# Ledger of designs, part 260: peptides against a protein of PDB entry 6FRK

Target 1, 411 residues: chain A of PDB entry 6FRK
Amino acid sequence: NEEVLNAMLKEVCTALLEADVNIKLVKQLRENVKSAIDLEEMASGLNKRKMIQHAVFKELVKLVDPGVKAWTPTKGKQNVIMFVGLQGSGKTTTCSKLAYYYQRKGWKTCLICADTFRAGAFDQLKQNATKARIPFYGSYTEMDPVIIASEGVEKFKNENFEIIIVDTSGRHKQEDSLFEEMLQVANAIQPDNIVYVMDASIGQACEAQAKAFKDKVDVASVIVTKLDGHAKGGGALSAVAATKSPIIFIGTGEHIDDFEPFKTQPFISKLLGMGDIEGLIDKVNELKLDDNEALIEKLKHGQFTLRDMYEQFQNIMKMGPFSQILGMIPGFGTDFMSKGNEQESMARLKKLMTIMDSMNDQELDSTDGAKVFSKQPGRIQRVARGSGVSTRDVQELLTQYTKFAQMVKKM

## One batch from the design tools (peptide; made by RFdiffusion4, then SolubleMPNN)

Design b2_p26_1_s4 (from b2_p26_1, 17 letters changed)
Fold by OpenDDE base, seed 2:
Structure b2_p26_1_s4 (fold): chain B 411 residues (1-411), chain A 26 residues (1-26)
Amino acid sequence: as target 1 above (411 residues)
Amino acid sequence: EEEERKKLEKELAELKKLLEEISELL
């Protein structure tokens, strides 16, 4: 039993180290897992691997939980959010993503560029903000970030903005002058939340960087960027440990929509290579697939209609970026669908749905939809004319449906 | 809880398989 435990812990510890988890945290995890597993309670019939995996998972969840409730903005109040982080961390892009996230939720959101150090910082923020239709403030002439931040915050407070995001200068190195500037900005604007933006790709450097920011500025939240499948995200654990602050969001790509609320369980599952099973469950539950009980019951009976396929396509369309859904499925890497392939796949789904919109209830609700069309070929011609497609496109849809229905019968 | 979790894991495995097959058709 102890040999099996030690072998599995060695494998997990290796995977965590390869995921850029700090060696101190991995050692602590190993000790905590060993103390949490009663080897005597491992009754001869329990899957020892599942118990060890559960204990590892539980201890990883504790490493991501700082025991501090995440700050949340208050509706109808002015919430000032200051961003801090190194140059190249994705900080400026993340400011725009967070602003867009709150704007889509019906918050009156704005952006302030207090980055005077980087040439073109304001132009970049202005471009991103304009594209997202987010109000912005900054200066081409003012060089003091304290003045820009103060004037911008005052302006947007007077205009009754609810979310006021302040982007600050990022530098390549831990420079005392940068930390002094950030502290001066923080003191002037008195932010309700200070967000540290961390690049997941910096690996073992995450702890030292996160600590350097926390030691100078009261970091209360972490956002992890560049979780686009190449970075295993183990540095996020180091950032939480160093800042004692929760991860609130993750950046999963370069698009403004490649931004999601942090979920502990999905993140740990992905970190362990188990896939985002819980986030898929949560996302499926958030979709109010209340109709899923009826679907699951039909699937259990090996029944699958063209309507059931249409509803599944609607659900996929509602789940958002198909790349995110696939990236939640264990064994599908985040790279499985390039953004180009995702748009093409979504266009294909929409085309298939448009064909099905020209079908009648008898065709949609038949347990053998393909046979209904094969018995009466005039139906194919009607649907093709109704949807503005070829008879071949309808036959291709029916061929796809037949493949699905055969699969459901094998479930 | 553990039976509900096994039920959810099974439903999710079925949904996963369905999504995998949808992804192969797209």
Scores: peptide ipSAE 0.010, ipTM 0.293, DockQ to the pose 0.111
Fold by OpenDDE base, seed 5:
Structure b2_p26_1_s4 (fold): chain B 411 residues (1-411), chain A 26 residues (1-26)
Amino acid sequence: as target 1 above (411 residues)
Amino acid sequence: EEEERKKLEKELAELKKLLEEISELL
């Protein structure tokens, strides 16, 4: 019995290490799981594998819970949120994602660029903010981040903004000068929340980085970025352990919508490769798939149009990166995530949708769209010209559609 | 609750099947 337990724990520990979970946390988890498993209950013929998985799951849930309630903004108040993190962590992009999240929830949100170190920081923030229609502040002439942050916070306070997000300078390394600058900015603006942004792809270095920030600034929240394709997110456990601060959001790609509230149970299920059934349920509910009753009814009748395919591509794009959706579905192994960058899959979907945007209603609503195009080859040339693609790209789309429509007819 | 859950499980199974088919075509 103990040998079987040790073998299974070794497999789990290997999988957690391959998920970038810190070696110290994996050792502690192994000890906690051994202490939590009643060897007498394992003798009762219960599925030993299921018991160990449940014990591992329960201990991982404890590791992502710092025992501290996440800070939440107060409605009708001015909430100042300061962002801190290394260069390349996705900090600036995450500021825009968080501002957009709150704006979509009906908060009066704004962005301040206090990154004076990177010459293109303000232009990048301005571009992201303008695309999202978020008010922004920054300077091309002021070099003191304290002045920019103070003036921007004062301006947006006077304009009765509810969410005031301040992006700070990210350095390439943990430098004392960076921490002093962050402390000066924090003292000047007196933020209600300090958010540490961490890249999940850094793996085993996440603990040391998160600790260095927490030891210098009063980090109260963590956001983990780049939880797309390559990073299983084990570094998130290290960030929580080091900062003693909750993960509040995760960044799941490069798009402004590739941002979601952190949920402990779904995240751990995904980390263990169990799938995120609950997060998939929540995404399905957010998509208002009540409109999919009409699609399901069409599919039952073996009807599938180019419009129905377009609507499915829109739904996939609303759900976020295709690899993440697949990784949330139990039984889609990691091997499905190993095909091309999520960006390439999304770029392919966007290209296919752009081709379909150049189609007319007669083409889109035909139960045999490929036959409509085959009967009148001039339609392919029109669509190709309208979408800026080759006639071959349109033929490839129609070939894909034909395969789908044939599968639906066999259902 | 249990009927809603069964409805959602069915919708998820159908969505999974569609995603499998899409993934084979992409």
Scores: peptide ipSAE 0.011, ipTM 0.293, DockQ to the pose 0.148
Fold by OpenDDE base, seed 4:
Structure b2_p26_1_s4 (fold): chain B 411 residues (1-411), chain A 26 residues (1-26)
Amino acid sequence: as target 1 above (411 residues)
Amino acid sequence: EEEERKKLEKELAELKKLLEEISELL
């Protein structure tokens, strides 16, 4: 039993090291897991693999919890958020992503470019901010980042902005001059939150980097970038340990919406290569999706009917708040469905179901439902009248169904 | 168990992609 435990822990430790988890944290985790596992309970025929995985998962959850509550902006107040991090960490892009995130939530959000060191920093920020329709401030002539940050913060405070994001200069290396500049900016603007931005691809260097920032400035939050398919994000654990600060968001790609609130469970599951499969298995099991085998089998054959779509909409409605489902899918931030948009999306879903309730079995069970309606346009008018909607609404539903059925055929 | 898990993992990945695509359409 101890040999089997040690072998499995060796595999997990190897996978964590390959995920760029710091060797000290991996050693500590190994000892904590060994102390948490009762070897006598492992002898009783319990699924040894599941028990070890659960113990590892529980200890990793503790490593991402700094024991400090994450800072959150106060609605109706002026919240100044200062960004710090090395050049190439994705700091400037992350400022725009965070600004866009809060803007989509109905916060009055703005961006300040206090990077005077990098040529074209302000042009890059201006381009990103303009594309996202986010108000911005910066200078082409002022070289002091303290002046730019102070003037920009004062301007946006006077205009009653709720979220004021300040992007600072980055360097390629840890330089004392960079830390002095960051401290001067922080002292001048007195930020409510200092966010350290870290690139997940830096791996084992994350601890030393994060510590160097925390030793100079009062980092209160961490954002991890480049958590796309190449970086497993083990360096995030090192950043939390070094900064004693929570991860608040993750960047999952290059697009402005490739940004989500940090969730411990999905992150740890991804880090272990387990995916959010346990949370989804538990959710699928809670849903009593006994009938999903038949649907999954149809999907494997590239068959998708309007009835299959209706049953999926019923399942989504039974799963509860769509924000909870989306929040369990990596890459779907809790913001894809703000509470207001959730009610609207559920109302849209109910409207689509009401349209389908006016369809007959021949229309619902056709492997090419759109073709049934295209061959006999009188069906669209019948369904529209039966559901109290326009013929356009029925055509939009059929267009959505056709797009979806084409995607299923490509799976 | 491992084959059943891989089957379930694939089915869940397919369901996730499906839910993602539905969510983009809503």
Scores: peptide ipSAE 0.011, ipTM 0.301, DockQ to the pose 0.100
Fold by OpenDDE base, seed 1:
Structure b2_p26_1_s4 (fold): chain B 411 residues (1-411), chain A 26 residues (1-26)
Amino acid sequence: as target 1 above (411 residues)
Amino acid sequence: EEEERKKLEKELAELKKLLEEISELL
């Protein structure tokens, strides 16, 4: 029993490390899982695999929960939100995304550019704010970020703004001068919330960077960016552990609407490569795609056909960026994205669709498409010949479909 | 590198299968 547990925990630990989860957190998780598993209950004929799995999930949920309630803005008050983070973390883009999020929720929102160090920072913020129709403040001549932040906050307070977002300077490295500037800005504007923006793509460096920010400024919230890339999101666990602050939002791409509230369970499910069917449904609903209601209704009833999968692939091909949406589909998650660029992912999807184009209506419309093929193996050979692929490629598609259809049936 | 990557991809696929079975229990 203990050998089986150790083998399975080793496999889980390996993939958490491959997901950029910090080695200390992976070790702690392994110890916590070992302590949470009753070996006597494992002896009673319970599915040992399922118990270990549930224990791993439960301990991952604890790692993303700092035990601190996330700050939320108060309606009818002036809420000052200061952003901090390294240059290239996506901080400026994230300020615009958060402003747009609150504006769409009916908050009177504005943006302040207190980044005096980066050439074109104000032009970038102005461009993003103008596209989103968000009021903005900044200077082309003032070099003191404290003056700009103070004047901007005062202006927007006097104009009765409810959400006042302040973007600060970022540096390429942890520089003491940057932290002093951030502290001076924070002292001048007295923010209600300080948001640390972290790039998920920095992997194992997430802990050290997040800690360095928390040690210098009173970080109360975390936003994780670039979860659309090769970053498997394990850095988010490191940020929570280092800052002791909740993740409030995630950035999931380059668009201003590629931004969502952090949800623990969907995030852990995605980190673990289970996909995010809820996030897919939410994203499909937001995009108001044709036949969306019919697809969502089928998913809610646990019905999923090969045709439904084909229609989803067609919809995904209409949606950019393609990689993010695939990352929400069970079985097409992190592995499908990690193997190549968007073009390779699209070529793989097009290959799968070409295989499905060689299927008949009985195969496509079956609520158990895999069983139709398993009962009559000659169908696999027909489809393989029709699509110009191997019988293995068809079997791989059916395996992916079966996994997805099983997930949908259990939702 | 490519053999290690294939081994890691296989371990990740097995882990995804493990994790799919977790989501099935939740």
Scores: peptide ipSAE 0.000, ipTM 0.265, DockQ to the pose 0.014

Design b2_p26_2_s1 (from b2_p26_2, 13 letters changed)
Fold by OpenDDE base, seed 5:
Structure b2_p26_2_s1 (fold): chain B 411 residues (1-411), chain A 26 residues (1-26)
Amino acid sequence: as target 1 above (411 residues)
Amino acid sequence: EKEEEEKALEKKLERFLELLKQLEEA
């Protein structure tokens, strides 16, 4: 029994290390799991693997909980949120995502660019803010981030903004000058919340970086970015342990909507490769896919059109990145995420939709769309010209459609 | 009622995922 437990714990520890979980945390978790497993229950013929997975899951949930309540903005007040983090962490993009999140929730939100070090920082923030219709402040001429932050915060307080987000300069490495600048900005604007933005892809370096920020600035919240990539998010555990601060949001892609409130249970399930059935259910419910009763009835009758496929591609695109959807499915965790950049999968779907936008209603609504095109090859040439693609690209789409329509007929 | 809605949603999801799997294999 103990040898089997030790072998299974070794596999779990290996998987956690491959998920960028810090080696010290993995060691502590192994000891805690060994102490939590009742050896008598293991003797009763219960699924030893499920028991170990459940014990590991409970201990990981405790590691993600700092025991501190997350700061929340107060409605009808001016809430100043300062962002800190390394260059390349996704900090500037995350400022725009958070501003857009609060704006969509009906908060009067604005952005301040206090990054004077990076050339084009203000232009990037201005472009993102303008696309999202978020008010912004910054300077092309002022070089002191304290002046820019103070003037911007005062301006937006006087205009009765509720959420005032301040983006600061990042550096490539931990520099004392960066921390002094951040402290000067923080002292001048007196933020209600300081958010540390961390890139999940830095793996084992997450602990040392998060600790260095917490030791110098009063980090109260963490946002983890780039969870759409090869990073399984194990570095997030290191950030919570080092900062003693809750993860409040995660960045899950490059789009402004690729941003969600952090949920502990789904995150740990994904980290273990169990999938996020709850988060997938929540996303499906947010998409009102229940209004697709008509599609489900068609699928039950073995009917599937090119229009039905187009509507499914629209639904996939609304669900967000394909990698996130797949990563929410039990058993699809590791190997499926590796093949396609999320952008490449979305670009492929968008290309297929553009081909279908050049089809007519007779082609789209046919229960045998491939046969309509096979009977009249001139339709393929028309669609190819209309969508700016090759006749081969249209034939590939029709081949994919035929595979789906055959599968639906067998259901 | 909620459990039947969840099961219906799970079945919807399984079908959708089988479709997605075929898109990736193609």
Scores: peptide ipSAE 0.000, ipTM 0.237, DockQ to the pose 0.024
Fold by OpenDDE base, seed 2:
Structure b2_p26_2_s1 (fold): chain B 411 residues (1-411), chain A 26 residues (1-26)
Amino acid sequence: as target 1 above (411 residues)
Amino acid sequence: EKEEEEKALEKKLERFLELLKQLEEA
């Protein structure tokens, strides 16, 4: 029993190290998992693999939880959020993503560029902000980031902005001058939250970088970027451990929409290669599938209509980027996150929905929609004419529906 | 019961999404 446990723990520790989890955290986790596993319960014929996975999962959840409640903005107040992080961490892009996230939630949001060190920093922020229709402030002439940050914060406070995001200078090296500048900006604007932006792709360097920022400025939140494709995210655990601050959001790509609230359990499931099933469930639940009970009941009875398929397509379209949805499903490899496939997939779904918009309630609500059309071929021609598609496109939709309905009946 | 319902929902959602993938690849 102990040999099997040690072998499985060795595999898990190897996978975590390959996922860029800090070696100290992996050692501590191994000890905690060994202490949490009752060897007597392992003798009782319980699935040893499941028990070890559960113990590992539980200890990883503890490593991502700093025991500190994440800061949240207060509605109707002026919330100043200062961003700090290295150049190339995705900090400036993440400022725009966070601003857009709050704007979409009905917050009066703005951006301030206090990066005077990087040539074109203000132009880049202005481009991103303009594209997202987010108000912005910065200077082409002022070189003191404290002045820019102070003036920008004052301006947007006077204009009753609720979310005021301040982007600061990033440098390639941990230079004392950068930390002094960040501290001067923080002292001048008195931010309600300081967000450290970390690139997940830096691997084992995450701890040292996160610690260097926390030792100089009062980091209260972490955002992890570049959790798209190849970044295994283990550096996020190192950032939490070093900063003692919660991860609040993750960046999952280059688009402004490739940004989501951090969820501990889904992240750990993904880190272990189990997928983000819980985050998918939560994202599906957040879609107010008020009809989810009715759908779940229909699916329990093996009933699936063209309307049920249409509603599911609407739900998927509401879930946001398909790349994020697919990246939550176990066994969807990193290759499915390719941007090119998402627009094409959305266009295909929209085409299918447009065909279904030309169907009547009798066709949509039939438990055997394909049979309704097969019995009366004139329906296919009506739907094709109504949606401006070929009779072949309607037949392809009905073939797809039939495949769905057959799989639902096997569930 | 709730954990079994969540697992059943998870498994259904996985299958549904795998179906969507198969439709997008088709």
Scores: peptide ipSAE 0.000, ipTM 0.253, DockQ to the pose 0.021
Fold by OpenDDE base, seed 1:
Structure b2_p26_2_s1 (fold): chain B 411 residues (1-411), chain A 26 residues (1-26)
Amino acid sequence: as target 1 above (411 residues)
Amino acid sequence: EKEEEEKALEKKLERFLELLKQLEEA
């Protein structure tokens, strides 16, 4: 029994290391799981794999919980939120995402660019803020980030802003001069919250970087970026362990809407390759796919048209990168999240939609679309010419549709 | 009721996406 447990724990530990979970945390988790598993209950014919997965899940949940309540802004007060992090962490983009999140929730939100080191930092923030219609402050002439931050905070306090986000300079290396500058800015503006922005794609380096920030500045919150399917998210555990601060949000892409409140359970489920069904539901519900109720009723009755397929392809495209959606579904492993497969999958969907754009309403709305085309082969040639594809490509689409419609009828 | 409808929607979406996967592998 102990040998079998050790073998299974070795596989889980390998998967966690492959997920960029810090080696120290994986070792600690292995010891905690071994101590939590009752070997006698494992003898009773319970699925040993499920028991180990549950024990691993429970210990990962504890690793994500720093035991500290996340800071939340107070309504009707002036809340100053200072962002810190390395250059390329997604800090500036994340400032705009957080500002947009609070603005959509009805908060009076603004952005301050106190990054004087990076050429074009203010232009980038201004572009992002203007697109989101968020008020912003910065300077093209002032080089002291303390002056810019202080003036910007004072301005927006006087204008009764509720959420005042300050973006600071980031550098490529942990330089003492950067930490000194961040400390001077923090002392001048007296932030209510300091947010460390971490790139999840840095993997095993997350611990050392997060620790270096916590040792120099009073980090109270963490935001993890680049969880767009390439980053396996294990670095988030390292950030929590090093900062002793909660993850408050995650960035899941480049779009301003690719930003969500951190949820422990879905995140750990995704990290273990169990999928994020709750996040998929939330994302589907946010898209107001009210038109999906009609599709769901049609699917219940075994009816599926080419239009129904087209509308579903549009819905998938609206949900964002196909890889992100697939990575939220149980059994779609992280290997489906490769950049190559996503672009190819999206290109295939777009090609299929372009073929369907050349179809008429009789073809699209037929409950037996394949039979409409089989009865009048000239339709295939018309659609092929209209969409700029081969007659073979149209036949392949119809073959795929027929397979799909047959599976829907068996449901 | 809402949770059961959400679970039913999930299962259908999963099946739909599994079908899309089969179409990509084809």
Scores: peptide ipSAE 0.000, ipTM 0.275, DockQ to the pose 0.024
Fold by OpenDDE base, seed 3:
Structure b2_p26_2_s1 (fold): chain B 411 residues (1-411), chain A 26 residues (1-26)
Amino acid sequence: as target 1 above (411 residues)
Amino acid sequence: EKEEEEKALEKKLERFLELLKQLEEA
């Protein structure tokens, strides 16, 4: 029994190390799992694999729980949130994502660019903020981040903003001058929350990086970015351990909507390669895809219309970026959508939907939409003119639809 | 019941997303 346990724990430990979990945490987890498993209960014919997986899962859940309640903003108050993190961590993008998240929830949100080190930082923030319709502050002439942060915080306090997000300078390396600047900004604006933004792709460096920030500034929250990439997020455990601060959100792509509240169970399930079934179920339930049962029944009967395809594209667009959805399904690897393909795929879907918006109900509701168009080629020309596309683009859509309808008939 | 509904929903979603996958690769 102990040999079997040790062999299975070795496989789990290898998988956790491959998921960028820190070797110290993996060792500690191994000992904690061994101490939590009653070898006598394993003798009673319980599925040893399930028992070990459950014990591992339980210990991983403890590793992401710092035992500290996450900071939450107070309604009707001015909540100052300072962001800290290295350049390339996704900090600036994450500031915009968090601001947009709160704005969509009916908070009066704003952004301050206190990054004076990076040329074009303010232009990037301004572009993101303007696109999201988020009020912003920054300077093209002021070089002191303390002045910019202080003036911006004062301005937005006077304008009764509820969420005031301050983006700070990120450097390529842990430099004493960066940490001193961050401390000066923190002392000047007195933030209600300091958010450390960590790139999940830095792997085993997560602990040392997170510790370096926590040793200089009072990090109270962690946001983990780039969980859409090759990084399984094991570095997030190291960040929690080092900062003793909860993960509050995760960044799951490049779009402003690629941002979600951290959920412990889905995250650990994903880390273990079990998929984020719960998060997928939650996203599907949030979409009120009640109409999906009718669609799935049609699909089971081998019926698939252009309208059914359109409704699917709407569902996809509502669920958010495909990479996130696919990365939540067991067996769809994180590599399934290259990052560049997501915006292009969404643009392609929107183009296909625009073509279908120029179709009539007879065309959309036909169980053989391609045959309707093949019998009357003038329909292709009408749809092409109505949608502002070529007749070739309409034919490509019909070809794609035909491939799908053939697959549905084989299911 | 809930676990069967979740499994049914998972299979439904897997099938749906496998379809969507093939749309993106096309």
Scores: peptide ipSAE 0.000, ipTM 0.266, DockQ to the pose 0.022; fails the geometry check

